# Designs tried in a protein design run: peptides against a protein of PDB entry 6RGO. Part 14

Target 1, 392 residues: chain A of PDB entry 6RGO
Amino acid sequence: MALKLLGFNQDATCFSVISSNKGVTIYNCDPFGKCFELEKSTSNDEELDFLVEMLFSTSLIAVVDKTIGASKRKKLKIVNTKRKATICELTFPHEIMDVIMNRKIICVVLKSDQIFVYDISCMKLLRTIDVRGEKLKSTSKFRNSEAVGDIGVRVSLSTDNNSILCYSSYSKSDKENAPLNDIVVFDALKCIQINVLPAVHQSNIVCIACSPDGMLMATASEKGTIIRVFKTIDTENDEPILVNEFRRGSRPSRISEMKFNHDNTLLACVGESDTIHIFALPVTTTEADANEDDTLQQSSHSLSSSINGLQYISKGLANRFGKIIVSKIPTQSQQRHVAYIKIPENAKYRIGFPKDTTNTIHICGEDGNYLVYSIPRNEVGPCTLVKSNTFD

## One batch from the design tools (peptide; aimed at target 1 D11 T58 K355)

Design b1_p18_1 (made by RFdiffusion4)
Pose (drawn by RFdiffusion4):
Structure b1_p18_1 (pose): chain A 327 residues (1-135, 151-284, 335-392), chain P 18 residues (1-18)
Amino acid sequence: MALKLLGFNQDATCFSVISSNKGVTIYNCDPFGKCFELEKSTSNDEELDFLVEMLFSTSLIAVVDKTIGASKRKKLKIVNTKRKATICELTFPHEIMDVIMNRKIICVVLKSDQIFVYDISCMKLLRTIDVRGEKIGVRVSLSTDNNSILCYSSYSKSDKENAPLNDIVVFDALKCIQINVLPAVHQSNIVCIACSPDGMLMATASEKGTIIRVFKTIDTENDEPILVNEFRRGSRPSRISEMKFNHDNTLLACVGESDTIHIFALPVTQRHVAYIKIPENAKYRIGFPKDTTNTIHICGEDGNYLVYSIPRNEVGPCTLVKSNTFD
Amino acid sequence: SEEEEDEELAEEIIENLE
């Protein structure tokens, strides 16, 4: 089958790719190279490694499952790339759905909507967050820098009226203190959530409305959450998969089950800005590095890696600059 | 420089976990 299940780095330095053949490879961007290659851990052809989230450019990797079910739901391994050794092997009562890391805090998301927060220096569990214990699946996002700030979708006070709903809660994982609770920002479920690297901004994706809403995160007034801007969906409602924020928080990238990738600018310092054509029934992941604000890195399941430029003052499409092919 | 600092921090975390 195709080389599916791409993962993208926080710093846009490299990307995680599950080669359907054997193991998982991690490439670099500049210079492009085979950075890390995981050996054989397979027994059938279509069984897939699912979840890999990494540090910035380091040797520290978070790896989850290999087998379809033998050791998948209840595993987390911490591996150094230079020596291929497992350090700590944590076990969890449910199936892992997502893992997000940063320099200070490691988050593990379970299928039962439990979020385990760890101080990464000693792996002490800071707090267990019973989201489904209070009231598709929960989408979680996190800031990259320090003062790492956690964002998760929570159910509303209409559990009695119906089973599924999605509001937003802002949480400071550094001090384990809940900062702001946002109301039902959508009339539908939440599909994907992106938080700014500095933790000041947040994006929301709806399944039905397909309109991205941006709210201030922490400095927002206590009385009411402050809405920043909204972005035009386009000609057709489409499911969104992954969104990213620029380092200066002027740009927002959007990708999904669509022909095009949309680029939204920010009035921090309207409907559409830059659009990147994309093959229809293939899936891609997004990133952009810290070095420049004009370059956008693109990861594709077709086997191609592309680097596009952004037009600052033109509403035109992006310009391709650099490309390379996968394995 | 930032990449070097990240590598140093990762090594310190690995030592502490060991």
Fold by OpenDDE base, seed 5:
Structure b1_p18_1 (fold): chain B 392 residues (1-392), chain A 18 residues (1-18)
Amino acid sequence: as target 1 above (392 residues)
Amino acid sequence: SEEEEDEELAEEIIENLE
C-alpha cells in the first residue's frame, strides 16, 4: 500500500500517516499502536493528500484535505478525535501550505505567502503576516503552479508557551525574483517582530527548525549541504549570532525536516539522502546556577572541543549590485555529524525527539517502519536500534 | 501529568469552540 508520512507531533509521542486505502491514521509511539483513524470520505481512486497537525498527544488535531481537485484545500478543520467531530472550520482565500501549533498558537501558511496567526483557545485571528509585503501586491503574478510548488514561505514555531515563530522572507533586493533567504523572528503572542536575519543563505530557505524554547533556529537552503544555527533573539552589534555551521554533505540533497531535541544539545536532519544526520550543539551553560559550591570532582571528560568562538564576521560586502555576499564561514570551521542513521534510498522519513530521553530519536518511514534509536554520547558513529515496529 | 494537563487544555479549547 502507498503510505505517505505526515510527521511526528511536538514531543514525538505520536506520528501521523496517510494510507491510500484508509485515510489518515495516527499512531502512538509507546505503547505502539493506532490511536486515531480518520476514514476516507471519498470513494475515488484519487491520491489522498492531507495536512495533520496534532496538539501533542491530545484529542485536538488540525486537518486540511489537500486531495487534488478538492475545494477543501482552503479549509482548516479543528477535530475532536474522541468524538470524531469537526468543532471548528476556517476557510482561507488561498490554498493552505502548512499548519503549525503549540498550546497557545496556530499558524496557517497560505500559497499567497501569508501567515495567519490565531489564538488557539478561541480561534481568534491575532495577525495576518504578508511576507511579500505591499510592493509585491501589484506584481502578484502567481508563480506558475507546476515547477514552483516546492518554493514557498517556510515556518517553525517553538513548542513552549513563548510561541517564537521563525519564517522565511524575501530579501530586499529590487530583483523581480528575490530569494526567500531572509529569516524573520516573530513573537506570535505579542504579534511583534523581534529580529530579522538577512540573507542567511544564498538561495531559498527550504527548511527551518525552531528550538523548543525558541532560543535557537536552524536553517537549510535548496542545496542542503550546510545547516546554520542562529540565536533567535540575541544580536551582537546589530548582527545575527551564528552559533554553529554544520556540513551535512558535499553532494546537494534536499533537507525535508530538522528537529532540535528538548534540551537544545542535538540537531537532527532528514531528507532525500540515505542518511539522517545528528549534530551536537554547544551546551550554553546559563551562568545562573554556577553558585552551588558542591565539590564533587566527577571527572566528566567533557570533550572540550575548543569551539573557538568563530565570530561571525558578517563582512557582507554589499557589492554595488546589491548582492549580499553571505560570508562563507571558513570550511575548516564547519562541524560534521556526531551520529547518523542509515535509511533506505528513496524512502521518505520523518524524525522526532521524545522529551524524557534526550539521547533517543524516533523515526518513521513510508516503508512502514517505526524505529527508535539510541544516540551515542561519547563517540562519533552510527546510532543503535533499540526498538522497531511496523505499520500499514 | 503533563499529558493530563495538555488533555485538560484540549478539552477546554474544544468546549470553547463547540
Scores: peptide ipSAE 0.586, ipTM 0.956, DockQ to the pose 0.904
OpenDDE base, seeds 1, 2, 3, 4: peptide ipSAE 0.560, 0.564, 0.564, 0.583; ipTM 0.951, 0.951, 0.952, 0.955

Design b1_p18_1_s1 (made by RFdiffusion4, then SolubleMPNN; from b1_p18_1, 9 letters changed)
Fold by OpenDDE base, seed 1:
Structure b1_p18_1_s1 (fold): chain B 392 residues (1-392), chain A 18 residues (1-18)
Amino acid sequence: as target 1 above (392 residues)
Amino acid sequence: KEREKLEEEAEKIFKALE
């Protein structure tokens, strides 16, 4: 059967799929099995399309049926999976492109490049962010939205209660074709813009990941060759702090998803390539725990890869036009993956990091495979398959 | 424990939306 992956929930305890014959199925990861099924609303052999966002492993899901007609694509349903009932329905002016959730906030991304921010506890609208609105003040020409098919606003939300929202924004360039290459960091609870990272890539941002604590973000462009990791809130001399620059590969390949693990030590990416890449983040030793003198002389030959914390002061090289360009880390200091997983060609995969096991990754494929891998700690190499299950 | 607490939060949300 044709499967379409919706993805893992926030803690990788569940994942959602569309089955052509059944509708939406939610699987529990451990113990592995179906935990919910949303039956197809129509007998028509139409290709099923849904958005499903879970509140962790709870009975609360947000659902958008995109299968039939422009009207359904504008409706968000809050569903109780235990009762199989719609509790709340919201209608939007435009098609829903994405839905993200944590314990406090729901964000709804529209095809109009609007982000609607809701308090989940009462479904009260806190903010409408118009990502085009800053651009519309300068350029009255409605670019025919038809040709920009796959390039929309990307969002990521911290899974904590601080509810840090990262979203792609249009560069302030007077060019009719300003790329979505800025990042805005937004406090979704207070509805305050915290930070703006200008021109983090040369082309449109197609993937964003926020860390669980909201302190880090990862970004990838349409090229998908370089992943940049920034601090979200902290700045140095009013400039964005680039923590890492990772090279996924030399060949262009779209990245569809990135995720941090729970302790911010790993970043995984998946996309159109035959390889899931896992990168190690340098542990920023906070200077505070310098005091415990515990003398354990274990001669671990730390391969001190002197990740000299070159605070690459992003000396924003003002180009000839005063635009801050995020300084490219020299190709020699670009970190490669520390681990990888080979996946079938042409199979779409999704990734998730469980909370309890920082060196474990969950993956699922449109090939009907749910796989659990162990990530090597001290060596660069392939991940080890620990568990496998199949779904249909 | 954490899952049960999260489910209680979901049930509070449902009661606030009904």
Scores: peptide ipSAE 0.666, ipTM 0.968, DockQ to the pose 0.908
OpenDDE base, seeds 2, 3, 4, 5: peptide ipSAE 0.650, 0.649, 0.652, 0.660; ipTM 0.965, 0.966, 0.965, 0.966

Design b1_p18_1_s2 (made by RFdiffusion4, then SolubleMPNN; from b1_p18_1, 6 letters changed)
Fold by OpenDDE base, seed 4:
Structure b1_p18_1_s2 (fold): chain B 392 residues (1-392), chain A 18 residues (1-18)
Amino acid sequence: as target 1 above (392 residues)
Amino acid sequence: SEKEELEKLAEEIEEKLL
């Protein structure tokens, strides 16, 4: 049967899939099993396409039926999974491309490069962000969304109550084909732009991950060779802080998903390659809890040497055209993975980090495998398979 | 528990949308 993965929820307690025969199925991770099924409304052999975003492991989901007709692709339904009932329906002017939520906010991304931000508690519209309209104020020509295939606005939302929204925006370039290579950091609750990271890649951004606390953001371009990690809110001399630059590989390969673990110590990435890569992040000691017990000094010494990779995005020589060239971190300071998982070639996988086990990763494949891996802490190597389940 | 708080949030959302 053809499976299409929708992904894990915010805390990797559930994942969702489309089955061509059944419709949408949600699985619980522990104990493993089906927790919800949305039957297909049509008997036709049409390829099912849905967006499903879960409110964690609750009875509430956001659903978009993308299978048939331009009208359905513009409708968001809030569904109670226990009652199998639609409790709210919203209609948008354009096709829905993505839906993301946390405890406070739901964001709806449209094919028009618009982001609709709602207060989830009452489905009140807080803000419409027009990423294209902001570009039009700086550049005279509309991007035809049809001509650029899968390249659209990408979003990621913090899973905490601060509700930090990171989204890709168009570079301020007089060129008609300005890439989606800027990042905007936005307070989704206050509806305020906090930060702008200009030209974080040379090509379009295709993947963004926000940390659970919203303090870090990872970005990957269409090349997928380099992953950059930035601070979201903090700046130095009004310039973005580049925390890490990771090398996934030497060959171009699309990254489809990235995730931080709960404590911001690990970043995982998955995509079109045969390998899930896991990178170690430097522990940002927040200076706040410096007060109490002095005693456990000894063992932290060894990991300190690699921290020299904090390269500020120095203003490389402002060539007369104001391009902040992100000073390429020298290839020698590009960190590689600390751990990896081999996956079948051509199998699409999704990733999630559970909260309770910072060294565990959940993965699921369109091959019908749900796998739990342990991540090695003290060695560079393969992850160890801990649990395996199958789904259909 | 965090799960019970989230389920309560889901109920409060449903009550406001119906």
Scores: peptide ipSAE 0.573, ipTM 0.953, DockQ to the pose 0.828
OpenDDE base, seeds 1, 2, 3, 5: peptide ipSAE 0.573, 0.559, 0.564, 0.566; ipTM 0.953, 0.951, 0.951, 0.952

Design b1_p18_1_s3 (made by RFdiffusion4, then SolubleMPNN; from b1_p18_1, 7 letters changed)
Fold by OpenDDE base, seed 5:
Structure b1_p18_1_s3 (fold): chain B 392 residues (1-392), chain A 18 residues (1-18)
Amino acid sequence: as target 1 above (392 residues)
Amino acid sequence: SEREELEKHAEEILKKLE
C-alpha cells in the first residue's frame, strides 16, 4: 500500500501516517500500536493528502484535508480523538501549508506567506505575521506555485511554554526575486520580534529546527550540504551568534526534517539521501552553582576538540552590487556527523527524539518500518538498532 | 504523570472550544 509520512509528535511518543486505503492513522511508539484512525471520507481513488499536528500524545489534534479538489485545504479542524469529533473549525483566506503547536500556541502557515498565531486555549488570534510585508503587496505576482517548487515560508516552534517561533523571511533586497534566506525569531506569546538573522544562507531556507527550550536554531538551504546552528536570543555586538556549522555531505541533497534532542546535545537531519546524520553540539556548561565540594576526580577525558572558534563574524557585506556575501566558515572548521543511520534509497523517513532517552532516536519510513536506534556516545560510527516494528 | 497532566490540559482546552 502507498504510505505517506506525516511525522512524529513533539516528544516522539506518537507518529502519524496516511494510508491510501484507510486515511490518517496515529501510532503509539511504546507500546507500539494504533491509537487513532481517521477514516477516509471519500470513495474516490484520489491521492490523499493531510496535515496532522498532535498536541503530544493527547486527545487534541489539528487536521487539514489537503486532498486535490477539496475546498477543505483552507480549513483547520481541531479534533478530539477520544470522541472522534471536530470541536472547532477555522477557515483561512489561503491554502494551509503547515501547522505547528505546543501547550500554549498554534501557528498556521498559509500559501500567501502569512503566519497566523493563536492562543490554543481559546483559539484567539494573537498575531498575523505577513512575511512579504506591505512593500511586496504591489508585486502580487503570486509565484505561480506550479513552476517554483516547495519554496515557501518555513517555521519551527519551541516545545516549551516560552513558545519561541523561528521563521524564514525575505531578504531586504529590492530585487523582485529576493530569497527566503533571513530568519526571524519571534516570541509567540508576547507577539514580539526578538531577533533577526540576515542572510544565514545564499539560497532559500528549506528546513528550520528550533530546540525544545527555544535557545538554539538549526537551518538548511536548498543545497542541504551545510547546516548552521545559531543562538536564537543572544547576540554579540548586534550580530547573530553562529554556534556550529555542520557538513551533511559534498553532494546537494534536500533536507526534509531536522530535530534537536531534549537536552540540546544532538542534532539529527533526514532527507532525500540514504543517510540520517546525527551531529554533536558543544555542551554549554551552564555555570550551575559550583558550591558543593565533592572531590570525585572522574577524569572525564573531555574530547576537547580544540574549538579554535574563529568567530567568523558573518559580515553580510552588502557590496555596491547588491550581492549578499555570506561569510562562509572555512571548510576546515565544518564538523561532520558523530553518528549515522543508513536508510533505503528513495524511502522517505521522519525522525524524533524521545524525552527520557537522549541517546535514542526514533525513525519511521514510507516502507512501513518503525525503528528505534541507540546513538553511540564515545565513538563515531553507525547507530545500533534496538527495536523494529512494521505498520500498514 | 506528565502524560496525565498534558491530557488534562488538552481536555480543558477541548471543553472550552465546544
Scores: peptide ipSAE 0.701, ipTM 0.973, DockQ to the pose 0.872
OpenDDE base, seeds 1, 2, 3, 4: peptide ipSAE 0.698, 0.682, 0.686, 0.689; ipTM 0.973, 0.970, 0.971, 0.971

Design b1_p18_1_s4 (made by RFdiffusion4, then SolubleMPNN; from b1_p18_1, 5 letters changed)
Fold by OpenDDE base, seed 5:
Structure b1_p18_1_s4 (fold): chain B 392 residues (1-392), chain A 18 residues (1-18)
Amino acid sequence: as target 1 above (392 residues)
Amino acid sequence: SELEELEKLAEEIFEKLE
């Protein structure tokens, strides 16, 4: 059967898929099995397309029917999976492109480059962010730039209660075709812009990941060769703090998804390549009060020592337009993966990090494989397959 | 458990939306 992956939930306890014959199916990861099915409402041989966002492993899901010809592409349904009932329906002025949620907030991204921010507890609209309106205040010409293809606003939300929203914005360029290469950091609860990271890539941003705590953000451009990790809130001399620059590869390849693990020690990426890459982040040792004297000299040769973290303060080069462009770290100082998973060529995969096991990664493929891998701690190499299941 | 707290939150949301 043709499968289409929707992705994992926030804690990788569940994943969702579209089956051409069944409709939307949600699987539980442990114990592995089907936990919910949304039956296909129509007998037509139309290619099914859906958005499904889960509130963790609860009975609350948000669903958008994106099937071609459906007027439903503008409708968000809140569904109770236990009752198999739609509890709430919201209608938007434009097609829904993405939906993200946590315990506090639901964000709806429209084809109009608008982000609607709701309090999930009562579905009250807190803010409408108009990413085009911000561009139009900086650029005099209303180009109805029809988004040429699959380039739109990208978003990521922290899974914690701080509800840090990161989104791509248009650069303040007098050029009619300004790229989506700025990042805005937004407190979704207070409805306040916290930070703006200008020109984090030279081309459009196509993938963003926020850390679970909202303190870190990863970005990738259309080239997908370099991943940058920034602090979200902190700035040095009004410049964005670049924590890491990772090299995924030399060949251009789209990154479809990135995820941090729950302790911010790992960043994974997946996309059109035959390889899932896992990168190590520097452990910020919080200076815990080192009071007590106890002498246990266990020489943990932490692999941390060989990363002479040249804090390349990437002095943003002010371009001819007064814009800070985040300078690339020299190619020699770009970090590589610490671990990898080989996947079938042309198979779409999704990734998730479970909360309880920070060195475990869940992956699922449109080939019908659900796989659990162990990530090596002390060596650079392949991940080890721990569990394998199949779905249809 | 954390799951029971989250499921309670989901039920409290459903009760407010009905």
Scores: peptide ipSAE 0.579, ipTM 0.956, DockQ to the pose 0.824
OpenDDE base, seeds 1, 2, 3, 4: peptide ipSAE 0.564, 0.561, 0.557, 0.565; ipTM 0.953, 0.953, 0.952, 0.953

Design b1_p18_2 (made by RFdiffusion4)
Pose (drawn by RFdiffusion4):
Structure b1_p18_2 (pose): chain A 327 residues (1-135, 151-284, 335-392), chain P 18 residues (1-18)
Amino acid sequence: MALKLLGFNQDATCFSVISSNKGVTIYNCDPFGKCFELEKSTSNDEELDFLVEMLFSTSLIAVVDKTIGASKRKKLKIVNTKRKATICELTFPHEIMDVIMNRKIICVVLKSDQIFVYDISCMKLLRTIDVRGEKIGVRVSLSTDNNSILCYSSYSKSDKENAPLNDIVVFDALKCIQINVLPAVHQSNIVCIACSPDGMLMATASEKGTIIRVFKTIDTENDEPILVNEFRRGSRPSRISEMKFNHDNTLLACVGESDTIHIFALPVTQRHVAYIKIPENAKYRIGFPKDTTNTIHICGEDGNYLVYSIPRNEVGPCTLVKSNTFD
Amino acid sequence: TEEEEEEELAEEIIEKLE
């Protein structure tokens, strides 16, 4: 099959790609190279490694499953790339759905909507967050920098009226203190959530409305959450997969089941800004590094890696700059 | 410089976990 299940780094330095042939490879951006290659751990052709989240540019990797079911739901391995050795192997009572890391905090998301928060220095579990224990699936996002701030979608107080709903809760994972609870920002379920690298901003995606809403995170007034802006969906409602925030928080990237990738600018310092054409029935992931605010890195399941430029004052499409091909 | 500091920090975490 195709080279599916791409994962994207926080710092846009490199990306994680599960080659359908054997193991998983991790490439670099500048200079482009085979950074890490995981050996054979397979027994059939279409069984896939699912979840890989990494540190910035380091040797520390979070790896989850290989087999379809032998050791998948209840595994987490911590591996150094230079020596290929497993350090800590944590086990969990449910199936892992997503893992997000940063310099201070490691988050593990379970299928039962449990979120395990770890101080990464000693792997002490800070708090277990029973989201489904209180009231598609939960989408979690996290800040990259320190003062790492956790964002997760939670159900509303209408569980009696119907089974599924989605509000937003802002949580400080550093001190394990809940900061702000946002109400039902959508009339539908939440598909994907993105938080700013500095933890000051947050994006929300609806399945039905397909309108991205941005709220202030922490400095927002206690009385009411502050809405920042909204973005035009385009000509057709489409499911969104992954969104990212720029380092200066002036730009927002959006990708999904659509022909195009949309770029939204921010009035921190309207409907549409930059649009990148994309092959229709192929899936891509997004990132942009810290070095410049004009470059956007693109990861594709077709086997191509592209770097586009952003027009500051023009509503035109992006301009391609650099490209390379996968393995 | 920043990448080096990140690598150092990752090594220290690995040592502490060992």
Fold by OpenDDE base, seed 5:
Structure b1_p18_2 (fold): chain B 392 residues (1-392), chain A 18 residues (1-18)
Amino acid sequence: as target 1 above (392 residues)
Amino acid sequence: TEEEEEEELAEEIIEKLE
């Protein structure tokens, strides 16, 4: 059967898929099994397309029917899975492109480059963010989205209650074809812009991941060769703090998804390549109060390759337009993966990190495989397969 | 459990939206 992957939930306890014959199916990861099904409303041989966003493993989901020809592409449904009932329906002026949520906030991204921010507890609209801004309202020829690939506003939300929203924004170039290469960091609860990271890539941003705590953000461009990790809130001399620059590969390849693990020690990426890459982040030792004296000299040879982090203060080169372009870290200082998973060529995969096991990764494929891998701690190498299940 | 607290939150949201 043709499967289409939707993704994992926030803590990788569940994942959702579209089956051509059944409709939307949600699987539980442990114990592995089908936990919910949304039946296909139409007998037509139309290719099914949906957005499904879960509130963790709960009975609350958000659903958008994106099937071609459906007037429903502008409708968000909140569904109680226990009752199989729609409890709330919102209609938007434009097609819904993405939906993200946590315990406090739901964000709806429209084809108009608008983000609608709601308080999930009452579905009250807190903010409408217009990413094009007022100046571009007059020149908004909708990019005929048929010929220019899936370039739109990208978003990521922290899974914690702080509700840090990161989104891609248009560069302040007076050019009709400004790239989506700025990042805005937004407090979704207070409805305040916290930070703006200008020109984090030379081309459009196609993937963003926020850390669970909202303190870190990963970005990738259309090239997908370099991933950059920034602090979200902190700035040094009014410049964005670049924490890491990772090299996924030399060959251009789209990154479809990135995820941090729950302790911000790992960043995974997946996309059109035959390889899931896992990168190690520097453990920020919080200076916990180093009071007690206890002498246990266990020489954990942390293979902290203390690559002397030349804090390349990436002096953002002010371009001819007064914009800071984040300078690339020298190619020699670009970190590589610490671990990898080989996946079938042309198979789409999704990734998730479980909360309880920071060195475990969940993956699922449109090939009908759900796989659990152990990530090596002390060596660079392949991940070890721990569990394997199949779904249809 | 955290899952029970999350489901209780989801139930409270469901009750307010119904």
Scores: peptide ipSAE 0.481, ipTM 0.937, DockQ to the pose 0.840
OpenDDE base, seeds 1, 2, 3, 4: peptide ipSAE 0.465, 0.459, 0.458, 0.479; ipTM 0.933, 0.932, 0.932, 0.936

Design b1_p18_2_s1 (made by RFdiffusion4, then SolubleMPNN; from b1_p18_2, 8 letters changed)
Fold by OpenDDE base, seed 4:
Structure b1_p18_2_s1 (fold): chain B 392 residues (1-392), chain A 18 residues (1-18)
Amino acid sequence: as target 1 above (392 residues)
Amino acid sequence: SEREKLEEEAEEIEKKLL
């Protein structure tokens, strides 16, 4: 049977798949089992295509049927899975490309490069973001559908109630073919732009991940060789803060998904390669409120470790185009993965981090495997398989 | 549980949309 993976929910407690024979199926991760099935409405051997976004492990899902005709591709349904009933239907002017939600917000991405932001509690439209309209009015040419069908606005939303939305935007270059290589950080609740990260890659951004708390963002370009991690809100001298730069590999390979773990200590990536890569993030010591009390005078020997960071001033032509965030991180000092998982060649996988176990990763494949791995903490190496299940 | 609280929130959403 052909399976198509839709992905994990926000806390990796469920995942969704399309089965050619059954339609949409949702699986619970623990205990493992089928929890919902949306039957195929059509008897035709048409290739099923759906978007499904879950509201965590609740009875509410957002569904877009992309199988039948251009009209249905513009309809979002909110469905109660227990009742198998549509409770809300929204129609958009253009085809729906993506749907993302948390406890407060639902975002709908259209083929027009528009993002519709809704208050989930009443399905009230809060904002329409026109990612093209922020570009100079001139080049309103719809991307011809013949341009490699995978280049569009990418979005990621924090899973917390702060509802930090990160989206890819077009660079301010006067060039007709300006890449989607800027990031906008947006407060989806207040409908305010918080930050703009210009030219975070040289090519179009194809993958974005926001941290659960919305404080970090990971980005990957079409090349998929380098992953950059930024602070979302904080800036230094009105410039974006690059926290980390990771090397996935030397060979170009598309990254389809990235995820932070719950405590922002790990970033995982998956895509067209035979390897899921897991990177360690620096522990941001939140200054815990050290209570006032204990006076002990222990002599702080100031080890002034002079980290003479070698400023490799690459004398690259400072052409008047926006300051590319030139990685100050030398290519040799780019951090590699701390852990990895080997996956079958040509199998599409999706990833999720469970909330309660920060060193565990959930993965599922179009091969019908649901796998739970333990991530090594103190060594660089392969992840250990802890649990496996199959689905059809 | 956190799951039960989320389901209660989902039921409140449903009641406002119907």
Scores: peptide ipSAE 0.613, ipTM 0.961, DockQ to the pose 0.841
OpenDDE base, seeds 1, 2, 3, 5: peptide ipSAE 0.608, 0.599, 0.607, 0.607; ipTM 0.959, 0.958, 0.960, 0.960

